# Designs tried in a protein design run: peptides against a protein of PDB entry 7BDX. Part 11

Target 1, 212 residues: chain A of PDB entry 7BDX
Amino acid sequence: EMGAAACTLLWGVSSSEEVVKAILGGDKALKFFSITGQTMESFVKSLDGDVQELDSDESQFVFALAGIVTNVAAIACGREFLVNSSRVLLDTILQLLGDLKPGQCTKLKVLMLMSLYNVSINLKGLKYISESPGFIPLLWWLLSDPDAEVCLHVLRLVQSVVLEPEVFSKSASEFRSSLPLQRILAMSKSRNPRLQTAAQELLEDLRTLEHN

## One batch from the design tools (peptide; made by RFdiffusion4, then SolubleMPNN)

Design b1_p8_6_s2 (from b1_p8_6, 3 letters changed)
Fold by OpenDDE base, seed 3:
Structure b1_p8_6_s2 (fold): chain B 212 residues (1-212), chain C 212 residues (1-212), chain A 8 residues (1-8)
Amino acid sequence: as target 1 above (212 residues)
Amino acid sequence: as target 1 above (212 residues)
Amino acid sequence: SLLEKLFS
């Protein structure tokens, strides 16, 4: 309980850029983010296909950790730190996103996807995560999720790849051959306005790439 | 381990007044400080007179919690919050300071004493803690500690009482009758310059009160 | 397009 409470407070204050800088400027950041990955992995492994109790202290703790990673990744120096010094955490996040079933741990998936999206804002971060083994299949696996918010953040991450020619060119053939176009088209007709917009924008970006 | 790491980061960033305001401005502060007292109490009870392993994750966690309380109490709104909404935590700190033996958990004692000192900066806080049952005996119990830093912070807390006529007048007879004057005189000759100065200042303050 | 950073 106490760990979850402390971590939740840390999550709340980590929305400040100055707090992120303070976290990273200390000598404790490496240890914190090392253990973060292990803790998140342990939690996901403990689910063993069971229904998540959303209100457990353990769940709250993991959500707070994922939220902290997201907020750190929202800041330029935080992205640099994650890509330089905490690659194992990024690898863990990618792995866990693959291990979770559709509809499982939706909130955690969203937070992890938001963190990856923030990392992808930097070319170095985008390169690192997009070069992860099975990255493209992972995107499509996640895009099959029934949750609109999960799908939204997958589409945003896909957009980050598509908008960077140097990254997209490396995987363009695999991307084009495996793209779940019908799924994206269906999302462009979603009643969720954020999902609808993201899908429409991605479709426009893809059309632009086909004509160039 | 993860809880200790998260709490340590929260402690580090809580040195900022803006972070303290952010912690208190949320809806999580009450829960956090409620559990803090329980956690600290559980730790102290677990020691059962044994030698503390200073480097345990549990110890680090408790130190970080005590550090956070100290940093919160350093800020005016934090003092107000503790005295209005977290009195149980203050009571717990006072109790734990009494439960610990001389030389036991020195670092924790220091942090707890620092928190009480910070609370004592406000008249409302000073009144609350000084009206705690057995407060004066507790001060002398703590002043018998072999650690110079513990004794320093006890002397500072005593000074806070002595410098406030409204508080001192209520306990002046008990204070004067039980004052370990020889101990304070010995401290005024300490090789520790901070302890020496604090003891000298307190002796001067006490002399002033005897002549008025 | 400028990618908007996300806070949680």
Scores: peptide ipSAE 0.280, ipTM 0.859, DockQ to the pose 0.117
Fold by OpenDDE base, seed 4:
Structure b1_p8_6_s2 (fold): chain B 212 residues (1-212), chain C 212 residues (1-212), chain A 8 residues (1-8)
Amino acid sequence: as target 1 above (212 residues)
Amino acid sequence: as target 1 above (212 residues)
Amino acid sequence: SLLEKLFS
């Protein structure tokens, strides 16, 4: 309980750039983010057997950890830190997103996807993520999720790939051959306005790339 | 381990006034400080049987909690919060300082005393603490500690009492009758310059009050 | 990139 409470407070204050800088300026950041990855991995591995109540202290703790990573990644120095010093955490997030089934741990998926999206704002971060083994199949696996918010953040991450010619050119063949076009088209007709807009924008970006 | 790491980061960033305001502006502050008191109490109760290694994760966790309370109490709105909404935590800190023997858990005592000192900057906080049962005996019990830093912070808290006529007048009889004058005089000759200065200042303040 | 950062 106390750990979850402390982590939740840290999550809340980490929305400030100055707090992120303070977290990273300390000598404990590396240890914290190392243990974060391990803790998140242990949680996801525990799910295959026990219906962990979504509202458990353990769940809230892991949500707060994922939220902290997201907020750190929202800041330029935080992205630099993650890409330079905490690559294992990024690898863990990618692995966990693959280990989770569609509809499983929606809130955690959203937070992890938000963190990857923020990392993808950096060209260096985007290169690192996109060069990860199985990245393109992972995107399509995640896009099969029934949750609109999961799909929204997948589409945003896909858009980050598409908007970077250097990254997109490396994956263009695999991307085009495996693109779940019908799924994205269906999302462009969603009642969820954010999902609808994100799908439409991605379709426009893809059309522009096919004519060039 | 993860809880201690999160709490340590929260402690580090709580040295900022803006972070304290953010912590208190959330809906989770009351719960956090409630559990904080219980956690600290549970830790101190566990000491009577097992030599808890000073460097354990549990010890570091409790140190971080006490540090957070101190940093919150350093800010005006934080003092107001503690005195208005978390009195049980203040009572717990006073109790724990009484439950610990001289030389026991020095670092924790220092942090707890720093928190009480910060609360004592408010007249409302000082009144609350000084009106606690056994407060004056507790000060002298703590001043018997062999650690110079513990004694320093006790002297600072005593000084806060002495500098407030309204508070001092209520306890003046008990204070004068129980004052460990020889101990304070010995501290005024300490090789520790901070302890020496604090003891000298307190002796000067006391002399001024005896002539009026 | 013209991408907007996300806070959680």
Scores: peptide ipSAE 0.281, ipTM 0.859, DockQ to the pose 0.157
Fold by OpenDDE base, seed 5:
Structure b1_p8_6_s2 (fold): chain B 212 residues (1-212), chain C 212 residues (1-212), chain A 8 residues (1-8)
Amino acid sequence: as target 1 above (212 residues)
Amino acid sequence: as target 1 above (212 residues)
Amino acid sequence: SLLEKLFS
């Protein structure tokens, strides 16, 4: 209980750039983010046995951790820190996104996807994530999720790849050959306006790249 | 482990006034400080059985909690919050300071005393603390500690009482009758310059009050 | 990049 409460407060205050800088400027940041990855991994591994209640202290704790990572990644120096000093955490997030089934732990998936999206804002972060083994198959696995918010953040991450020619060119063949076009087309007709717009924009970007 | 790490980071960033305001402006602050008191109490109660290692995760967690309370109390709005909305926590701190023997859990005592000192900066806080049952006997109990840092913060808290005529007048008779003068005189001759100065200043303040 | 950062 107390750990979750402390972590929740840390999550809340981490929405400030100054707080992110303070977290990173301390001597405890590396250890914190190292243990964060381990904690998230242990939580996901525990899901196969017991139906963890979504409102449990453990769940709230992991959500707060993922939220902190997201907020750190929202800041330029935070992205730099994660990509330079906490690559293992990024690898863990990528792995956990693959380990979770469609419809499973939706809120955690969204938070983890948001963190990866934020990391992808920097070229170095985007390169690191996109060069990860199984990255493209992982995107399509996640895009099979029934949850619109999960799909939205997957589409955003796909868009960050498409918008960076240096990154896209490296995986363009795999991307084109495996693109779940019918799924994305269906999303472009979604009643969810955010998902609809994201899918439409991505399809436009892809068409532009085919004509060049 | 993870809880202690999160709490340690929260402690570190709470040295900022803006972070304290952010903590207090959220909907989670009341719950956090409520559980804080319970956690600190449970920790102190557990000391009677097992020699808790000072460097344990549990110890570090409680130190971080006490540090957060101290830093919150360092800010005017934080003091106001504690005195208005978290009186139970203040009562817990006072109780725990009484439950600990001289030389026991020195670092925690110092942090708790620092928090009470900060609260005493406001008249409302000073009134609340000084009107607590057994407050004066508690000060003398704590002043019997062999640790110079504990004694220093006790002397500071005594000084906050002496410097506020409205508060001092209410307990002046009890204070004068129970004052461990020989102990304070010994501290005024300490090799620790901070303790020496604090004891000398207090003795001067007391002399000034006797002549008025 | 012109990508908008996300806060959680």
Scores: peptide ipSAE 0.278, ipTM 0.859, DockQ to the pose 0.118
Fold by OpenDDE base, seed 2:
Structure b1_p8_6_s2 (fold): chain B 212 residues (1-212), chain C 212 residues (1-212), chain A 8 residues (1-8)
Amino acid sequence: as target 1 above (212 residues)
Amino acid sequence: as target 1 above (212 residues)
Amino acid sequence: SLLEKLFS
């Protein structure tokens, strides 16, 4: 309980750029983010397909950790830290997103996807993530999720790839051959307005790339 | 390990006034400080006279909690929060300082004494602490500690009482009758320059009060 | 297009 409360407060204050800089300016950041990856991995491995109690202290603690990573990745110096000094954590997040089944740990998936999206704002981060083994199959696996918020953040991450010609050109053939077009078209007709808009924008961006 | 790392980062960032305001402006502060008191109490009760492993995760976690309380109490709105909404935590700190033996958990004692000293900067906080049952005997118990840093922070807390006429007048009779004058005189000759100075200043303040 | 950063 106390650990979850402390980590939740750290998550809340990490919404400030100055707090992120203070976290990273200390000599403790490397150890903290190393243990973060290990803790998240241990949590996901412990689920064994069980229904997550979202209100458990362990769940709240792991959500707070994922939230801290997201907020760090929202800041330029935080993204630089993650891609230069915490690549193992990024690899762990990619692995965990692959290990979770559709509908499993929705809130954690959303937070992890938000962190990857923020990292993808940096060209160096986008290159690192997109060149990871199995990245494109992972996107389609995640896009099969029944949760609209999970799908929304997958579409945003796909859009980050599509909008960067240097990255997209390297994966364009695999991307086009495996694109779940019918699924994205179905999302463009969603009752969820955010999902609908994101799917429509992605379809427009893809059409523009086919003509160039 | 992860809990201690997160709490240590929260301690580090709590050195900022803006972070303290952010912690207190949320709806989670009350629960956090309630659990903090309980956690510190559980830790001290678990020691059973054993030599503390200062490097244990549990010790580091509790030190970080005490450090957070100290940093909150260093800020005016933090002191107001503690004396208005977290009196149980102050009572717990006073209790724990009484439960610890001389030489036991020196670092924790120092942090807890620093928190009480910071609270004593507010007249309302000083009144609350000084009117607590057994407060004067507790000061003398703590001043018997062999550690110079513990004794230094006790002398500072005594000085906060002596320098406030409204508070000192209420306890002056008990204070004068129980004052460990020989111990304070010995500290005024200490090789530790900070302890020496604090003891000398307190002796001067006490002499001034005897002539008025 | 400018990607908007996300806070959680």
Scores: peptide ipSAE 0.280, ipTM 0.858, DockQ to the pose 0.118

Design b1_p8_6_s3 (from b1_p8_6, 4 letters changed)
Fold by OpenDDE base, seed 2:
Structure b1_p8_6_s3 (fold): chain B 212 residues (1-212), chain C 212 residues (1-212), chain A 8 residues (1-8)
Amino acid sequence: as target 1 above (212 residues)
Amino acid sequence: as target 1 above (212 residues)
Amino acid sequence: ELLEKLFA
């Protein structure tokens, strides 16, 4: 209980750029983010395949950790730190997203995807993530999720790849050959307006790239 | 390990007034400080009488909690919050300081005394603490500690009482009858310059009050 | 930056 409460407060205050800078300016940041990855991995490995997110202190703690990573990645110096000094954490997030089944740990998936999306705003971060083994298959695996918020954040990450010519050119052949076009078209007709818009925009961006 | 790391980061960033305001402006502060008191109490009750502060994750976690309380009490809105909404935590800190033996948990004692001292800057806080049952005997119990930093922070808290006429007048008879004058005189000759100065200043303040 | 940053 106490750990979850403390980490939740840290998550809340990490929405400030000044707080992110203070976290990273100390000598404890490296150890903290190393243990973060290990803790998240331990949590996901403890999940039975069919168990929904437990409303537990452990779940709340892991959500707060993922929220902190997201908020750090929302800041330029935070992205630099993650991409330069915490690559193991990025590898862990990619791995955990692959280990989770559709519909499993929905809130955690959303937070982890938000963190990867924020890292993808940095070209160095986008290169690192997109060159990870199995990255394109992972995107399609995640896009099979029944949850609209998970799918929304996957589409946003896909858009980050598509909008960067230097990155997209390296994976364009695999991307085109494996694109779940029918799934994205179905999302463009979603009752969720955010998902609908994101799918429509991605389809427009993809059409523009086919004509160039 | 992870809990101690998260709470230590929260402690570090709580040195900012803006962060203290952010912590208190949320709906989670009341629960957090309630659990803080319980956690600190559980830790102190788990100590065997002769066991020094374990260099453990639990100790580091409790130190960080005490540090957060101290930093909250350093800010005007934080003092108001503690005195209005977290009196149970103040009662717990007073109790725990009484439960610890001389030389036991020195770092924790220092942090708890720093928090009480900060609360004593507010007249409402000083009144609440000084009117606590056994407050004067507790000060003398703590002043028997062999550690110079513990004694220094006790002398500072005593000075806060002596410098407030409205508070001191209520306890002046008990204070004068139980004052460990020889102990304070010995501290005024300490090799520790901070302790020496604090003891000298307190002796001067006490002499001034005897002539009025 | 072309992409909007997200806070959690």
Scores: peptide ipSAE 0.315, ipTM 0.869, DockQ to the pose 0.118
Fold by OpenDDE base, seed 5:
Structure b1_p8_6_s3 (fold): chain B 212 residues (1-212), chain C 212 residues (1-212), chain A 8 residues (1-8)
Amino acid sequence: as target 1 above (212 residues)
Amino acid sequence: as target 1 above (212 residues)
Amino acid sequence: ELLEKLFA
């Protein structure tokens, strides 16, 4: 209970750039983010059995951790820190996104995807993530999710790859050969306006790249 | 482990006024400080048996909690919040300071005393604390501690009472009759310069009040 | 930065 409450407060205040700088400027940041990865991994591994109540203290704790990572990644110095000093955490997030089935732990997936998206704002971050083993298959695995918010953040991450010629050129062959075009086309007709827009924009970007 | 790490980070960033405002501006502050009191109480009650290692995760967690309370109380809006909305926590801190023996949990006592001192900066806070049952006996109980830092913060809290005529007048009779003058005089000759100064200043303030 | 940062 108390740990989850403290972590939730830390999540809330981490929306400030100054708080992110303060977190990173301390001597405890490395250990915190190391244990964060372990805690998230332990939680996801525990899901194979009992239906963990989404409203449990444990769930709230993990959501707060993922929220903190996201907010840290929203700041330039935070992205730099994560990509330089917390790569294991990024690897863990990528792995956990692969371990979760479509429809499972939707809120956590969204938060983790948001964190990866924020990391992808930097070229160094985008390179690191996109060069991860199985990255493109992972995107398509996640895009099979029935949840619109999961799919939205997957499309944003895909767009982040497509917008960087240096990154896209390396994976262009695999990307083109495995692209779930029918799924993206279906999303472009979604009743969810955010998902619809994101899918339409991505399709336009892809068309532009085919003509170049 | 993870809870203690999160709480430690929250403690570190709470040294900022803006972070304190952010903590208090959220809808989770009340619950957090309520559970804080319970957690601290549970920890102190557990000390009757096994020598809890001072470096344990549990100890670090409780230290971080006490540190957060102290930092919140260092800010005007934080003092207002504690005295208006977290009185039970203040009562708990006062009780726990009474439950701990001289020489026991020194670091925690220091942090709790610092929090009470900060609360005492406001007249409303000082009134609330000083009107607590057994407050004056508690001060003398704490002043019997062999630790110089504990004694220093007790003397500061005593000085906070002495400097407020409205508060001191209410307790003046009990204060004068129970004052451990020999102990304070001994502290005025301490090799610890901070303790020495605090004791000397208090003795001067008391002399001034005897002549008025 | 061309991409909008997200806060959680």
Scores: peptide ipSAE 0.316, ipTM 0.870, DockQ to the pose 0.117
Fold by OpenDDE base, seed 3:
Structure b1_p8_6_s3 (fold): chain B 212 residues (1-212), chain C 212 residues (1-212), chain A 8 residues (1-8)
Amino acid sequence: as target 1 above (212 residues)
Amino acid sequence: as target 1 above (212 residues)
Amino acid sequence: ELLEKLFA
């Protein structure tokens, strides 16, 4: 309980760039993010089936941890730190996204995807995560999720890849051959306006790339 | 482990006034400080004899919690919050200071005393803690500690009482009758310059009050 | 920075 409460407060204040800088400027940042990955992994491994107690202290703790990672990744120095000094955490997030089933732990997926998206704003971060083994299959696995918010963040991450020629060129063949086009087309007709817009933009970007 | 790491980071960033304001501006502050008191109490109750594992995760966790309370109390809005909305936490700190033996959990005592000192900067805070049952005996119990830093912070807290006529007048009889004068005189000759100065200043303040 | 940062 206390750990979850402390972590939740840390999450809340981590929305400040100055707080992120203070966290990273301390000598304990490395240890914190190392343990964060381990804790998130342990939580996911403890999940039985598709049932999650969203209001449990443990769940709130892991949500706060994922939120902190997201907020750190929203800041330029935070992205640099994660990609240079906390790669294992990024690897863990990628792994956990693969370990979760569709509809399972949706809030955690969203937070992890938001963190990866923020990391992808930096070209070095984008290169790192996109060169992770199984990255393209992972995107499609996540896009099979019934949750619109999960799918939205997958589409945003896909867009980050597509909009960077240096990254997209390396995966273009696999990407084109495995692209769940029908799924994305269905999302472009979604009643969720954010999902609809993201899907439409991605389709336009993809069409532009096919003609180039 | 993870809780201690998160709490330690929160402690570190709580040295910022803006972070303290952000913590208090959230809807989770009340719950956090409520659980903080309970956690600190549970830790002290778990201590067997005078032995403490200072490097344990649990110890570091409680130190960080006490540090956060201290840093919150260092800020005007934090003092106001503690005295208005977290009185149970202040009561807990006072109780725990009484439950600890001389030489036991010195670092925690120092942090708790620092928090009470910060609270005492506000007249409302000073009135509240000084009107706590057993406050004067508690001061003398703490002043019996062999640790110079504990004694220093006790003397500072005593000085906060002595320098406020509205507070001192209410306890003046009990204070004068129970004052460990010989102990304070011994501290005025301490090799610790901070303790020496604090004891000397208090003796001067007391002499001034006897002539008035 | 062409992409909007996300805060959680």
Scores: peptide ipSAE 0.316, ipTM 0.870, DockQ to the pose 0.119
Fold by OpenDDE base, seed 1:
Structure b1_p8_6_s3 (fold): chain B 212 residues (1-212), chain C 212 residues (1-212), chain A 8 residues (1-8)
Amino acid sequence: as target 1 above (212 residues)
Amino acid sequence: as target 1 above (212 residues)
Amino acid sequence: ELLEKLFA
């Protein structure tokens, strides 16, 4: 309880760039983000047993951790920190996104995907995550999720890849050969306006790349 | 471990007034400070058994909690919050300072005394803590501590009382009758310059009040 | 930065 409360407050204040700088400017940031990855991993591993109530203190703790990572990644110096000094955390997030089944831990998936999207704003971050083994299969695995918010954030991450020629060119063959086009087309007709827009924009970007 | 790390980061960033405002502006502040008191109390109660290593995760967690309370109390809106909405936490801190023996949990005592000193900056806060049962005996109990930093912060809190005529007048009889004058005189000759100065200033303030 | 950053 106390840990979850403290972590939740830290999450709330981490929306400030000044707070992110203060978190990272301390000597404790590395340890914090290292343990963050371990804690998130332990939580996901615990799901194979008792379905922890989504409202449990442990769930709230892990959500707050994922929120903090997201907010750090929203800031330029935070992205630089994650890509330079916390690569293991990024690897852990990618692994956990692969370990979770469609419809499982939707809120956590959304937060982790938001963090990866923010990391992808930097070319260095985008290169790092896109060069991870199985990144493209992971995107399609996640895009099979029944949750519209999960799918939205996957589409945003896919868009980040396709809008960066240097990264897209490296994966273009695999990307084109495995693209779940029918699924994305279905999303472009979604009743969820955010998902609809993201799918439409991605389809437009892909069409533009085919003509170049 | 993770909770202690998160709480330590929250402590570090709480040195900012903007962060304190953000902590208090959320809907979670009341719960956080309620659980803070309970956690600190549970920790102090656990000391009657196994001497928890001062470097334990639990100790670091409690230090961070006390540090957060101190930093909140350093800000005007934070003092107002504590005095209006978290009186139980103030009562808990006073109780814990009474429960701890001289030389026991020195670092925690210092942090808690710093928080009470900050609360005493507001007349409302000073009135509240000084009107607590046994406040004057508590000051003298704490002033018997062998640690110079503990004694320094006790003297600062005593000074906050004597410099406020409305508060001092209410307790003046008990204060004068129980004042450990010989102990304060000894502290005015301390090799610790901070303790020496605080004791000298208090003795000067007391002399001024006797002539008025 | 061309992409809109997200806050959680």
Scores: peptide ipSAE 0.318, ipTM 0.870, DockQ to the pose 0.118; fails the geometry check

